Peptides against a protein of PDB entry 3S8F. Designs and how they scored, part 21

Target 1, 157 residues: chain A of PDB entry 3S8F
Amino acid sequence: VLTLFVAVPSLMTAFTVAASLEFAGRLRGGRGLFGWIRALPWDNPAFVAPVLGLLGFIPGGAGGIVNASFTLDYVVHNTAWVPGHFHLQVASLVTLTAMGSLYWLLPNLTGKPISDAQRRLGLAVVWLWFLGMMIMAVGLHWAGLLNVPRRAYIAQV
Target 2, 166 residues: chain B of PDB entry 3S8F
Amino acid sequence: DEHKAHKAILAYEKGWLAFSLAMLFVFIALIAYTLATHTAGVIPAGKLERVDPTTVRQEGPWADPAQAVVQTGPNQYTVYVLAFAFGYQPNPIEVPQGAEIVFKITSPDVIHGFHVEGTNINVEVLPGEVSTVRYTFKRPGEYRIICNQYCGLGHQNMFGTIVVKE

## One batch from the design tools (peptide; made by RFdiffusion4, then SolubleMPNN)

Design b1_p9_5_s2 (from b1_p9_5, 6 letters changed)
Fold by OpenDDE base, seed 5:
Structure b1_p9_5_s2 (fold): chain B 157 residues (1-157), chain C 166 residues (1-166), chain A 9 residues (1-9)
Amino acid sequence: as target 1 above (157 residues)
Amino acid sequence: as target 2 above (166 residues)
Amino acid sequence: LQEMLDNTV
């Protein structure tokens, strides 16, 4: 019940953030239904990291609703499904947001911009992190549906 | 300028609200699909039953592993199982094939898990509470019980066995 | 305690 209560304002916040991104993209010259996405600063790891975190948070949030269901929880509770869920929430959104924050914060604190090489490396790190996290999350959710237990080193499947 | 900005914001708001509504239906559909395809794994919760964890080892139906399996009717058994640090009793649990088994599971110490491989039996075991699970084993053989709730240093080695006899 | 230790490994 509590999870569902907080899900509503969380969804509202998510769509508000998305609206802000759209507005920013349109200010940068993006047009049409999807053109604003291309106009966003995808060359900046400080931007890319949090956005990828937000993308990972979407299926994670949906999973949260599943986990909060008394009927569906009987299927997924204490299986690998649960780690899959919170890795999307914590290891994706929170971690990527923290990583992105560093790409902005450190240059501003030192007064020195990052080099182009550092920028490219940062982009590689963030995208690889996201890719790895998505692979792991999908695997964990899949394993959970196959009744692989949580907190066990061995399983029948 | 302010009027144009207001209209633009309103348009974005309407668009994202429409999108959110569409996604809501997608999520509902996904939930429905999950329910339709995975309902076999649902074990309904039983009546809340309490027990004193400090005396459960000394008196009552969990006290003697040799008397843990009780026949309650034709092809019906109740099995009183203790999950403890770090194992299960009785071990092994011997039950006949095709019989309806009611597991009554509790803990004398800390929270444990009771996950039976090859079945939909997967419950947490809380000290002071009795978990009730009903299951019928259709296939003979050995089924491993796994603790899937962290319970201490020996958690990773906490296993049991259910032997289903023909 | 002894039971716990015996079943740790």
Scores: peptide ipSAE 0.021, ipTM 0.799, DockQ to the pose 0.037
Fold by OpenDDE base, seed 1:
Formats: structure tokens, C-alpha cells, sequence
Structure b1_p9_5_s2 (fold): chain B 157 residues (1-157), chain C 166 residues (1-166), chain A 9 residues (1-9)
């Protein structure tokens, strides 16, 4: 029996976070169906980093459902698909959340606000990180579907 | 007005909750679709078979590589394969094209992988357990066996070959 | 180590 019911709490949590973002955007003056997105503080790397992590976590979560499928696991197990999955989960969400936390924590602990240059650098770092992770993740998932094994330096394809 | 604010918040929460449930069904539907369209390549799981990894090299069907390929019927073979640090035996594995091959794979030492390029054969090999995989090679040639589970210093060079004869 | 890396039998 396919028991993917375990995905329900995770999805509920994920979309509750999305609801929180919508609420925050609307409080910041965003209006309409999508106007709240523009109203979010995209100039703050402490905000952008974890949000990008969340975006990476979406396809990763979908992949998690696939990986949890008994039958589909026969296809993806020990292929490049698996590293693709956890790079989305760990290298994107966890890592970017840590980066975001750092952008908040250091100024708070030192009592010194970040400069504009540091802010811009931070934004560049998290966006480039996200882009790189997405490229790598797509490549790994694709390679996995082509039966490229993990933990190997050689493959037929 | 607190009542209006509360009602608005609840509406947004309900909307996102509904979306989450919808996405769940989408994912389930995608899984169902993939299974419905790709069932021909699924290898059914067999019963759990146990062996003693400490004696598997000395006695039993895995002990002699020269006797590893056993014809069990017309156009049917069983191949007893050992995955060990760091290689496979027999090597090469020679089987005829078009024959139904049952691989019985185990390990005398640590966990290994058994990934055959160009096929859907991909299993972990655990000491004390026998992995059973059934496959029919439709094309002649050489198929490389790759260890896709880290097993030690020689892991990266742990390869085998299946030779499919016309 | 080299022997281990080269040994497939």
C-alpha cells in the first residue's frame, strides 16, 4: 500500500510558512494576488537567504515523496538522484537558512550593523549560491534518471 | 476590527491549506501515472534469503567461480556472484543473449553495490543476505558492473564485467 | 594500496 500520508504534515507546514510570508507582505503594503511578494524585504540577505532555501525545498520535498515510494525507489536508489535530493534539502534550505541566520546574528552580537556594501555582497552570495545549487540539483536528478550511479566517477551516459 | 482581521487571516490559511492538499493529490497522481506507464521495468522483490558471510567463500554455490553460472532450464541461468573488496566474481560473467538470468549476489566482507550499466539492475549487497535480481539481456556485448556503495579504499576501482554472447 | 586498487579477483 502506498502510504504517502506522511507528506501531509510537511505540506501543511510548508504552506503555512507561505501564508506567513503573504501576511508579512500584506502588512508591508502589498496588495492584490501577487503584490505582497514585491512588498517583502528582498534587499535584506537575512530574509532572502532562507526564502530561497524554501524555494529549493519545494522540489526537494517533491523528490522526497518519490524517494519514499517503495516502487519508485527502485528507479532512483543509489543513483545521482539521491545526492540531487539532499543537496536541495541540506545545501539549499539548511545552508541558506544558516547564512540568513548569520546575517542577523553577527550584527546583533557585535552591535554593529552591516554596511551597504556588505548587504549587497550578501545578496550576491545567497543568489549565486541558490543558482548554483539549482543547476547542480537539476543536473543530478537528470543524471539519476539516466541511471548514473552515485559514489562513482564513471558512467555510461 | 479584530473580527474582520481574524476572518481574513483564516481565509488565507484555509486557502493555502487547500493548495497543500491539492498538491498532495497531484504528487500521488504523478506517482500513479509513472507506475502505470512504467511497470514493465519493475523487478519484483524476492524473499529474504540469508547466508553465512564467513563461509560463503569456502562452501556453497559461491565458492567456485568456475561453477558460478548454472543452467537451470531451457534458456534460463542462475549466476552466483560475490561482491567483495574490491571486485566481483566471477569476472567476467558470461551469459547468453536472450536467456533469463537470475543473479544471486552476496558479500563475504562489507556492504557493496551491484549496478549494471545499460540495465535496471541496481542493488545493495549486504553480507549475510542474498540479493536476487532477474534480468534478460537483449543485446550482446559487455556490461560494466559498478560498485555504487562505499566499501573502502578501493571502492572507486571496484568494477566487474558481464559478457553477453550471441 | 595499489594492489588493492588493481585487484578485481
Amino acid sequence: as target 1 above (157 residues)
Amino acid sequence: as target 2 above (166 residues)
Amino acid sequence: LQEMLDNTV
Scores: peptide ipSAE 0.013, ipTM 0.819, DockQ to the pose 0.044
Fold by OpenDDE base, seed 2:
Structure b1_p9_5_s2 (fold): chain B 157 residues (1-157), chain C 166 residues (1-166), chain A 9 residues (1-9)
Amino acid sequence: as target 1 above (157 residues)
Amino acid sequence: as target 2 above (166 residues)
Amino acid sequence: LQEMLDNTV
C-alpha cells in the first residue's frame, strides 16, 4: 500500500530531476535531443556518482512496484530477486549518492579542492562500483526468477 | 532573468512528465505481459486462519506427525505441517503423485519459511497463523523444503523433504 | 543455545 501510494509521485519526481539535468546540460552548451547529456560535468565524481545511482534506481523503482503487487510478489518473495532489488536501491542509489556527496563535502569542509589524482580515482571508484552493482543486481534478479531462495546457501539451480 | 529560466524549466518539466506518464503505461504493459507469459501459476493464499502456537504441539491436527496426512476426498489430501527450530514435521512428507494436496503450515516458535524446490510453493510461516497452499505434484520423487526466512542459529540447516509416490 | 545448536544436525 505504501509503495503504491508513493509510486506515482516518486516517478514524477524522478523525471523532474531529469528535467533539471536537461536544463543544466543545455545551459552548459548541449544541443539537440541528447547533446545536453554530453554537456553535463562527467569529469566530476560528485556529479557522476549520484547520476549513476539514479540510473540504478530506475529498474529498482520498477521492481518496487512489482514487489508490492500481490500477484507478482508470490513469484519473487523470499527469492534472490529481493536482494537484487535492495542492491539497486540501497547499494546503488543511496551508496553512490553518499559517495558523490563526499566528493562535494570534503573540498568544502577543508577549503581545498581535491587533487586531479583524487578526482580521477574517484571517477574510477564510482564507475567500477556501479558496474559491479549492476552485474550483481542483474544476477540476483535472474536467479530469483529461477527460484533461487533468499537466505539460503543451497539452491536447485 | 528568473522568469525566462522558470518558463524554460517548466517546458522541460512538462515534457518529462508526459514521458513519465507514457512510461507508466509501459510498465503496466510489462506487468501484464509478465503475468500472461508466466508459466508457473501463482498459488494464492487462503483465508486467514489462526491457531494457538503454545498448544499446537499438544493438541489438534499438527500434534501427531503420523496423522498429519489426511485424505479429504478422492485423490485429495490435507497435510498439516509444522515448521519449527530447526526442521519440519512430518519429515518426510509422503503424498501420492497426481493428488491435490492442501498444505496447512504453522509454527510453534518463530517465523519460518516454506520453500519447496522444483515448485512454486513459497510462503512464510508465522506462529499463530496457518499458511494454506494448494499444489498437485505431477512428477514423482523427492522435493526439498528450504527455510528462506531467518529463524535463528540453525536456520541454514533447516530442511525437509516431500516424497511424491507413484 | 547449545540445545538449539544440537538440533541443527
Scores: peptide ipSAE 0.023, ipTM 0.802, DockQ to the pose 0.041
Fold by OpenDDE base, seed 4:
Structure b1_p9_5_s2 (fold): chain B 157 residues (1-157), chain C 166 residues (1-166), chain A 9 residues (1-9)
Amino acid sequence: as target 1 above (157 residues)
Amino acid sequence: as target 2 above (166 residues)
Amino acid sequence: LQEMLDNTV
């Protein structure tokens, strides 16, 4: 009961963040049901990185409910599914958030803005990271469902 | 316009909160569906069988690998398996095809994994606890046992074999 | 899942 109860505040927090993004987008001139998304500052790696992290966190969070379900855990436990889950949570969300934070923090601490070239490179880095992580995560989850074990270099699948 | 902004924020928050609650119910419904359709609503009770890991090698059913396979009935066997750093005992485990096998698995040292390749047998092995798995091998041959829980420097090479005899 | 449950004692 307590384990699954954690899903409640987590979901509330996640969608509160979404609400904040919607409000920000609308303040920037976004209109309509989805127009606010386009209005967000997608040219700033300090913004894009953590948002991409959030996108990875969505399936990861859903997977968290699966992993926390003792019935479904019989299927996924100690398979490649589990690494797939925490690569979304840690290697995507946490890592990308750290990257984004750095893109904001360093310019502010040094008083020197990043160059346009650095900005473009930063965008490339975070998008490529996200893409790679999504491919790997999907692969790991899929492999896990095929009963590929975690922490093993050999699998007959 | 601050008032207008605050009202807007409140509206968006309410909407997304409603969505979050809806998603929560969706996930619960999916779990319920799985239980109803695949398990007939049966929730397995936890079983805890304990053993002393410090003496399991010296006495009891795990002590002698030659006596690890015990016939308990017609076409029924119990196999007492030790997972240790870094291997399994007995190795190989020899069982007949088509027999109902009850594996009783424990560890004398650290936590290990017991993942039988080609099967759905996948359990953690904890010192002081006995993992029990029932399985019937339908196909003869060799099945590799893989440790899927990091247990030390030799973890990557910790394998066993189940030989199913025709 | 049912298979896993059946195999777990």
Scores: peptide ipSAE 0.015, ipTM 0.815, DockQ to the pose 0.029

Design b1_p9_5_s3 (from b1_p9_5, 7 letters changed)
Fold by OpenDDE base, seed 3:
Formats: C-alpha cells, structure tokens, sequence
Structure b1_p9_5_s3 (fold): chain B 157 residues (1-157), chain C 166 residues (1-166), chain A 9 residues (1-9)
C-alpha cells in the first residue's frame, strides 16, 4: 500500500515540470489550452530531447504503478514487460535527457555554437530515437502480456 | 515582477497538481478493475514456507524425483519441483489433464525462474523458500519450463518439460 | 525487515 503512495510525490514532481513548461510557453506568446505547447522551442534538440523523454516517461510511470502492485507484478514479473518498462524509463527519459544535455553542453564547453546542419541532424536523431523506443517499448509490453519471458532466447507464444 | 512570475507559476502548479491527483485515482481505479476482472488463473500463495536448501536434496518431499508427483485427492496433485543449476527435477513432470496441480518449487543452490510456456505460471524460486503455484492444465501436451532469472553460465540452456496426459 | 517490507507493499 505504501509503495503505491510513492507515486504521489513522483506525479507532483512530473507535473511541476509540466507547469514550468506551460509557464515558459506562455511567456513565449502561447495562448489558450494548448497554444503554449506550440510556442515552445521545438527547433532546438536540447529542448526536444528531454521533452520527448518526459512523454515516454508518462506510460512508463503508469507501468511503474502496475509493477508496484503486488498482484499485477506477479503477472508481468520476468516477462518482456519488464524490459519494456526499462526502455521507457531509462532509454527514453534518462537517455534523451542526456542527449539533450549534450546538445546544450558541448556548444557551451567549446564556445562554438552548433551549425544549422548539426541542429537539424540533432532533431532527426532525437525524434528517430524516440520513435524507435516507443515501437520497441510497445512491442515488449505487448509480448510481456502474452507471457514472453525475459532472459530467454526462445518463446512459444 | 519576480513575485508576479512566482504567483503565475504557482497557479499553473495547482492546476497540474489537481490533474495529477485525478490521474492517480484513474490509475488506482484501473488497477482495481483489473484485479476484479482478472482473478482467474494462477494466484500466488500468501503464506511463506521455508525449507533448508542444504538438505532439500537428501530428505523430504523433494529428495526423490520418482515420488515428486503426489496425489492428494481424486483430481488433485502436488508436485515437488527442484530448480537447480542447470535444470529441473523431475524432468519431465507428468500430470493428468484436468487435475488441479499444486506446484511446490524450491532451489538447492541459487535463485532460478519457473516459467511455464503456454500458461500464466511464472515465479521466482529462491533457495530456502518454497514457491507455491496452483494450476489446472486444460489441454494435453508438452509445456516447456524456462528459467527467466539469470542463474549462471548455463542459464540459457536451463529447460524442463511438463507432460500433460489425457 | 520482512514485516516492514510486507507493510510497504
């Protein structure tokens, strides 16, 4: 029971980040319920990468609540579901945040701004990464629900 | 100016916090619904049963693989299974179709997995603990047991078979 | 420890 309550501060933190994004978007001229999203700097891979990570973290977090449930974890434990969850949490949020951080950090460390070509390439990389991770994660979760085991090279399903 | 900005941020935070709480309730409701509708199948045992892993091969119900399948009722069996590096005992496990099977699984060495393909049987097997799983095989045939917990260099080759007889 | 774990689940 207490394990599920860990979701409360986690959600509070996540949605505080969302609130910060909304505020930033509105400062950039965004209006209405969704206009602030369009106003965010989607042309900057240093911004796009961690935001895509956050988007991947949403279903991952929901899965985390499932995994924290004693009864439901019995169903999904040591199946392909678990790697699916990891790829959302680590390979999405953590990895994309790291990638985005590099797009900010390297120009600052070198004192050289990124070229337009590098910027466009960076955007392509992070979007393709996100797409690939989402496909993989959905596939792994689906396979897990079909009782495909993890740490095995054979599946009978 | 900073004060106005902080107040604005706080207002957005309140809205998002309300949304977060609503989502929490949705998730709890989904879990509750899943538990209410998906209670059929393998239910984990709630009672912890312990065994000495150092003697489990020499004495007790796991010691003789020929006596591992015990009829406990007209259509009920208990199967005492050892998961070890790197296999299962007995192998194959022979059980009748349509009978209620209670698997009592333990390990003499390290942690293993007991994953039966084609079923929802999937438990970790810890030395010193007995994993209990109840299942009824509706279809005759062979069911492969897979170790889904890393247990050493031979982990990838650790398989067993359950043979369900008509 | 075990009891604490059981209560936290």
Amino acid sequence: as target 1 above (157 residues)
Amino acid sequence: as target 2 above (166 residues)
Amino acid sequence: MQLALDLTV
Scores: peptide ipSAE 0.015, ipTM 0.795, DockQ to the pose 0.023
Fold by OpenDDE base, seed 4:
Structure b1_p9_5_s3 (fold): chain B 157 residues (1-157), chain C 166 residues (1-166), chain A 9 residues (1-9)
Amino acid sequence: as target 1 above (157 residues)
Amino acid sequence: as target 2 above (166 residues)
Amino acid sequence: MQLALDLTV
């Protein structure tokens, strides 16, 4: 009960963040069911990085429910599935949030805005990082379901 | 403007909250579905059994590798396995094909893994606890045991073998 | 039984 109960406030928090994004997008002129997404500042790496982190965190969070489930954890525990989960939660969400925070923090601390070249480079870095992490995470989860062990250099598959 | 913004926020929060609740039910349903349809990988947890890791090598069923495989009934065996830095005993573990094998696994030193390739046997082995796994090998051959819990400098070389005889 | 255990932990 206690372990699965943690999923409730976690989901509430996640979707509250989503609600905040919807509100922000609509304030920026987005309309309709999905138009608010397009209205978000996708040209700003300080915004894009955390949002991509959140997108990685969604399947990671779903995996967290699996990992926290007594019977399902038996299937996935200490397989490549677990590192897959970590790379979504830490290497995607936390890392991208940190990157995004730096893109916001440094200009504010120095009083100097980022150049357009730095902005474009930042966007490229964030998107490439996200893409790489998604490929790796999907691969690790898949390998885990095939019973590939973690912390081992040898696998049957 | 503040009032309009507040109302809008509340509407969006309510919508997403409803969605979150729906997703909770979906996840629960998926768990139930996977348990109902994909039970082959689910091994019931045994009763918690404790042992003294400081004496497990000297006395008791784990002390003598030559006596580690115990026939408990017709086509039923219990195998007392130690996972240690850095290997398993007995090694190899010899069991007959088609027999019901109960593995009783513990550690005298640190936490290890017990992952048997080609099977769904995958447990952590904790000093002071006995991991119990029941399995029936349907195919004869050699099954490699892999440590999937980091246990020190020799972790990557920590392997064992189960030999299933016809 | 396992499902019940899963929901209770």
Scores: peptide ipSAE 0.017, ipTM 0.793, DockQ to the pose 0.023
Fold by OpenDDE base, seed 1:
Structure b1_p9_5_s3 (fold): chain B 157 residues (1-157), chain C 166 residues (1-166), chain A 9 residues (1-9)
Amino acid sequence: as target 1 above (157 residues)
Amino acid sequence: as target 2 above (166 residues)
Amino acid sequence: MQLALDLTV
């Protein structure tokens, strides 16, 4: 069994989601190679949140392949790299997906649509969250490459 | 209309799947490139060595900290290190500059980390197993050993020191 | 060799 073969189903899933986004964008009137992206509902936090999560998951997934390599894992294991990976996978994708789900779920459960103010606030929250997560993740990965240890409050760099 | 939509979906899926496979190969290629260019920095995996964690403090090469540093050849040493809750033994570890040091690290209690600042030495230490790391200190001075695996209430304070002498 | 191990184990 190939260790890195585990990446195949994950990539297939990821790009199937991308295909669904393309299809949705084209149904909404998007044309051309990239015009479908602009046609997606970027004004809806229920959409934006999980999509931003997916974007964070891309480098996280690449990092997963690195972590699964014996030789490369030797470099990154138990360094700040690992928390960086986790924050992309969990605190970005999973958390943003959960946030997006709430923006869909609450209006449906209550029967009350979200106000425009709530919508704008929601957009601000998910974008700021994503930005913060990207900054933190890049910092943690960089620190990990500089041999900053995981689970330690002190480092010599 | 349904047939047209179905064909369109299939076309998009095929395109993205092809891209997915291409990216997989790109990642593999990047790994291969990294290995090809950075192989000199990779410490070869040692043989799996087992010890009894219940007796390692009492008998064998880890039992006496005063005998932990063993010269095995010209400018070659083996250092038998215990990682325990919550510290390292011996502490400090004294080794000569420029000598090839083989660290043999094990634990009598729980899993610990052995991370030496300023070096590429970073291993997990498992009770019942011996971690082997080979390193040559080029610069004299003090190198801090950090536990980077949670091992209990005193984990955050679990430090050691390697003193490299000229 | 190392790459092969990374892929196969």
Scores: peptide ipSAE 0.018, ipTM 0.809, DockQ to the pose 0.023; fails the geometry check
Fold by OpenDDE base, seed 2:
Formats: structure tokens, sequence, C-alpha cells
Structure b1_p9_5_s3 (fold): chain B 157 residues (1-157), chain C 166 residues (1-166), chain A 9 residues (1-9)
């Protein structure tokens, strides 16, 4: 019940954020249906990290609704599916948002801008992190659907 | 200028909200489709039943593993299973192929899992609560029961067996 | 209490 209670407000928030991104992209000179996406500051790890987190949160959020559904949860509960969901929500959204926040916070606290080398390294880190999380999450969800159990070291699949 | 900006933002928000609503219906449809096409296997059965975990080993249908398998009708059985630290009883559980089996599972100690490999039987077992699962084994052989809920130091080695006879 | 918690989550 709690999951479903927060699902609708969360969806509204997510799409409001998307609307804000579109507005920002258009202010930066993006045109057309999708041109605003390219106009966003993809060279800034403080921006890229939380956006990648949001992208990971999309399937994670859908999975949350699945996990909250009685009939579907019966199938996926305590399988590898559940860790897959968690890694999208925590290790993707929360962690990448924290990383992005750090890239914003440190320059502001120290008064020193991030060097170009640090910026490039930061971009590499967040993209590689996202890629790794997506591979792991997809694998875990797939394994879960194949009835691989959670909290067991062996399984017959 | 501020009014124009607000109007523009509102237009984008309305568009994205409309998209979100459309996606909601798509997700509902996908869930409905999945449920309609993938309903084979385990069906949760029965109402919430309570039992006293402190007496379940001494009294009632779980007390004697030799009497755990009860024929309730033609080709229908109820199996009273205990999940405990660290195993299952009866072990093995012997049932006929093609029979409708109602598992009634509870715990005398802590929370356990009841996951039958090769099937989609997968429930948590709580002390004081009876988990009810209905299933029909179509293939004879041995099915391993594993615990997928942490229950202590011996959790990883907590196994049982269901033997399905021809 | 436990049942209420189970229903809310």
Amino acid sequence: as target 1 above (157 residues)
Amino acid sequence: as target 2 above (166 residues)
Amino acid sequence: MQLALDLTV
C-alpha cells in the first residue's frame, strides 16, 4: 500500500523534472522535439550523474510497482529480482545523485573550480558506474525471472 | 516576462503529465497481459491462519511428521510442513504425481523461506502464521526445498526434498 | 499491529 501511495506522486515529480530539463535545454538553444536534450550540459558530471540516476530509476520504479503487486510479487519475491530492483534504486539513483552532488558541492565549499582533468575523470567514473549498474541490474532481474533465489549460494535453473 | 516563462513551463509540464498518464495505462495493460498469460503454476490459497509457534511441535497437524501428508480427497492432499533452524519436516515430503497438493507451512522458531526449485513455489514462513500454497507436480522426481530468507548461521545449508512418485 | 504493518507496506 505504501509503495502505491508514493508511486503516483513520484511519477508526477519525475515528469516534472523532465519538464524542467526540457525548459532548460530550450533555454540553452535546443530546438525541436529532442534537440533540447543535446543542449543540456553533458560535459558536467554534476549534471550527468543525477540524470543517469534518474534513467536507472525508471525501470526501478516500474519494478517497485511490480514488487508491490500481490500476484507478481509472489513470483519475484526473494529471488534475484529483488536485489536487481535495489541496485537500480540505491546504487544507481541515490549513489549517482550523491556523486553529482559532490561534484557541485566541493567546488562551492573550497572556492576552487574542478580542473578539466578532474571533470573528464568524473564523467568517466559516472558513466562507467552507470554502465556497470545497468549490466548487473539487468542480469539480476533476468536471473530472478528464471527463479534464481536470493540469499542462496546454489540454485537449479 | 515572468508570466511568459510560467506559461511556457506550464505547457511543458502539461505535455509531460499527459505522457505520464499514457504510460500509466501502458503499464497497467502490460501487467494485465502478464497476469493473463503467465498464471500457470502456484496459486496462493486460503485465508490468513494463525498458529502458536510455541506448541506447534507438540500439538496439532505439524506435530508428527509421519502424519504430515493427509489425503483430503480423490487425488488431493494437504501437507503440513515445518520450516525450522535448520531444515524442513517431513523430509523427504512424498507426494503422488498429478495430485493437487496444498502445502500448509509454518515455523516454530524464526522466519524462513520455502522455495521449491523447479517450481514457482516461493513463500516466506513466519512463526505464528500458516503459509498456504497449492501446486500440482506434473513430473516425477526430486525437488529441492531451499531457504531464501536469512534465518541464522546455518541458513545456507537449510535444505529439504520433495519426492514426487509416479 | 503486525497485520497493520503488513498491510501498509
Scores: peptide ipSAE 0.021, ipTM 0.765, DockQ to the pose 0.029

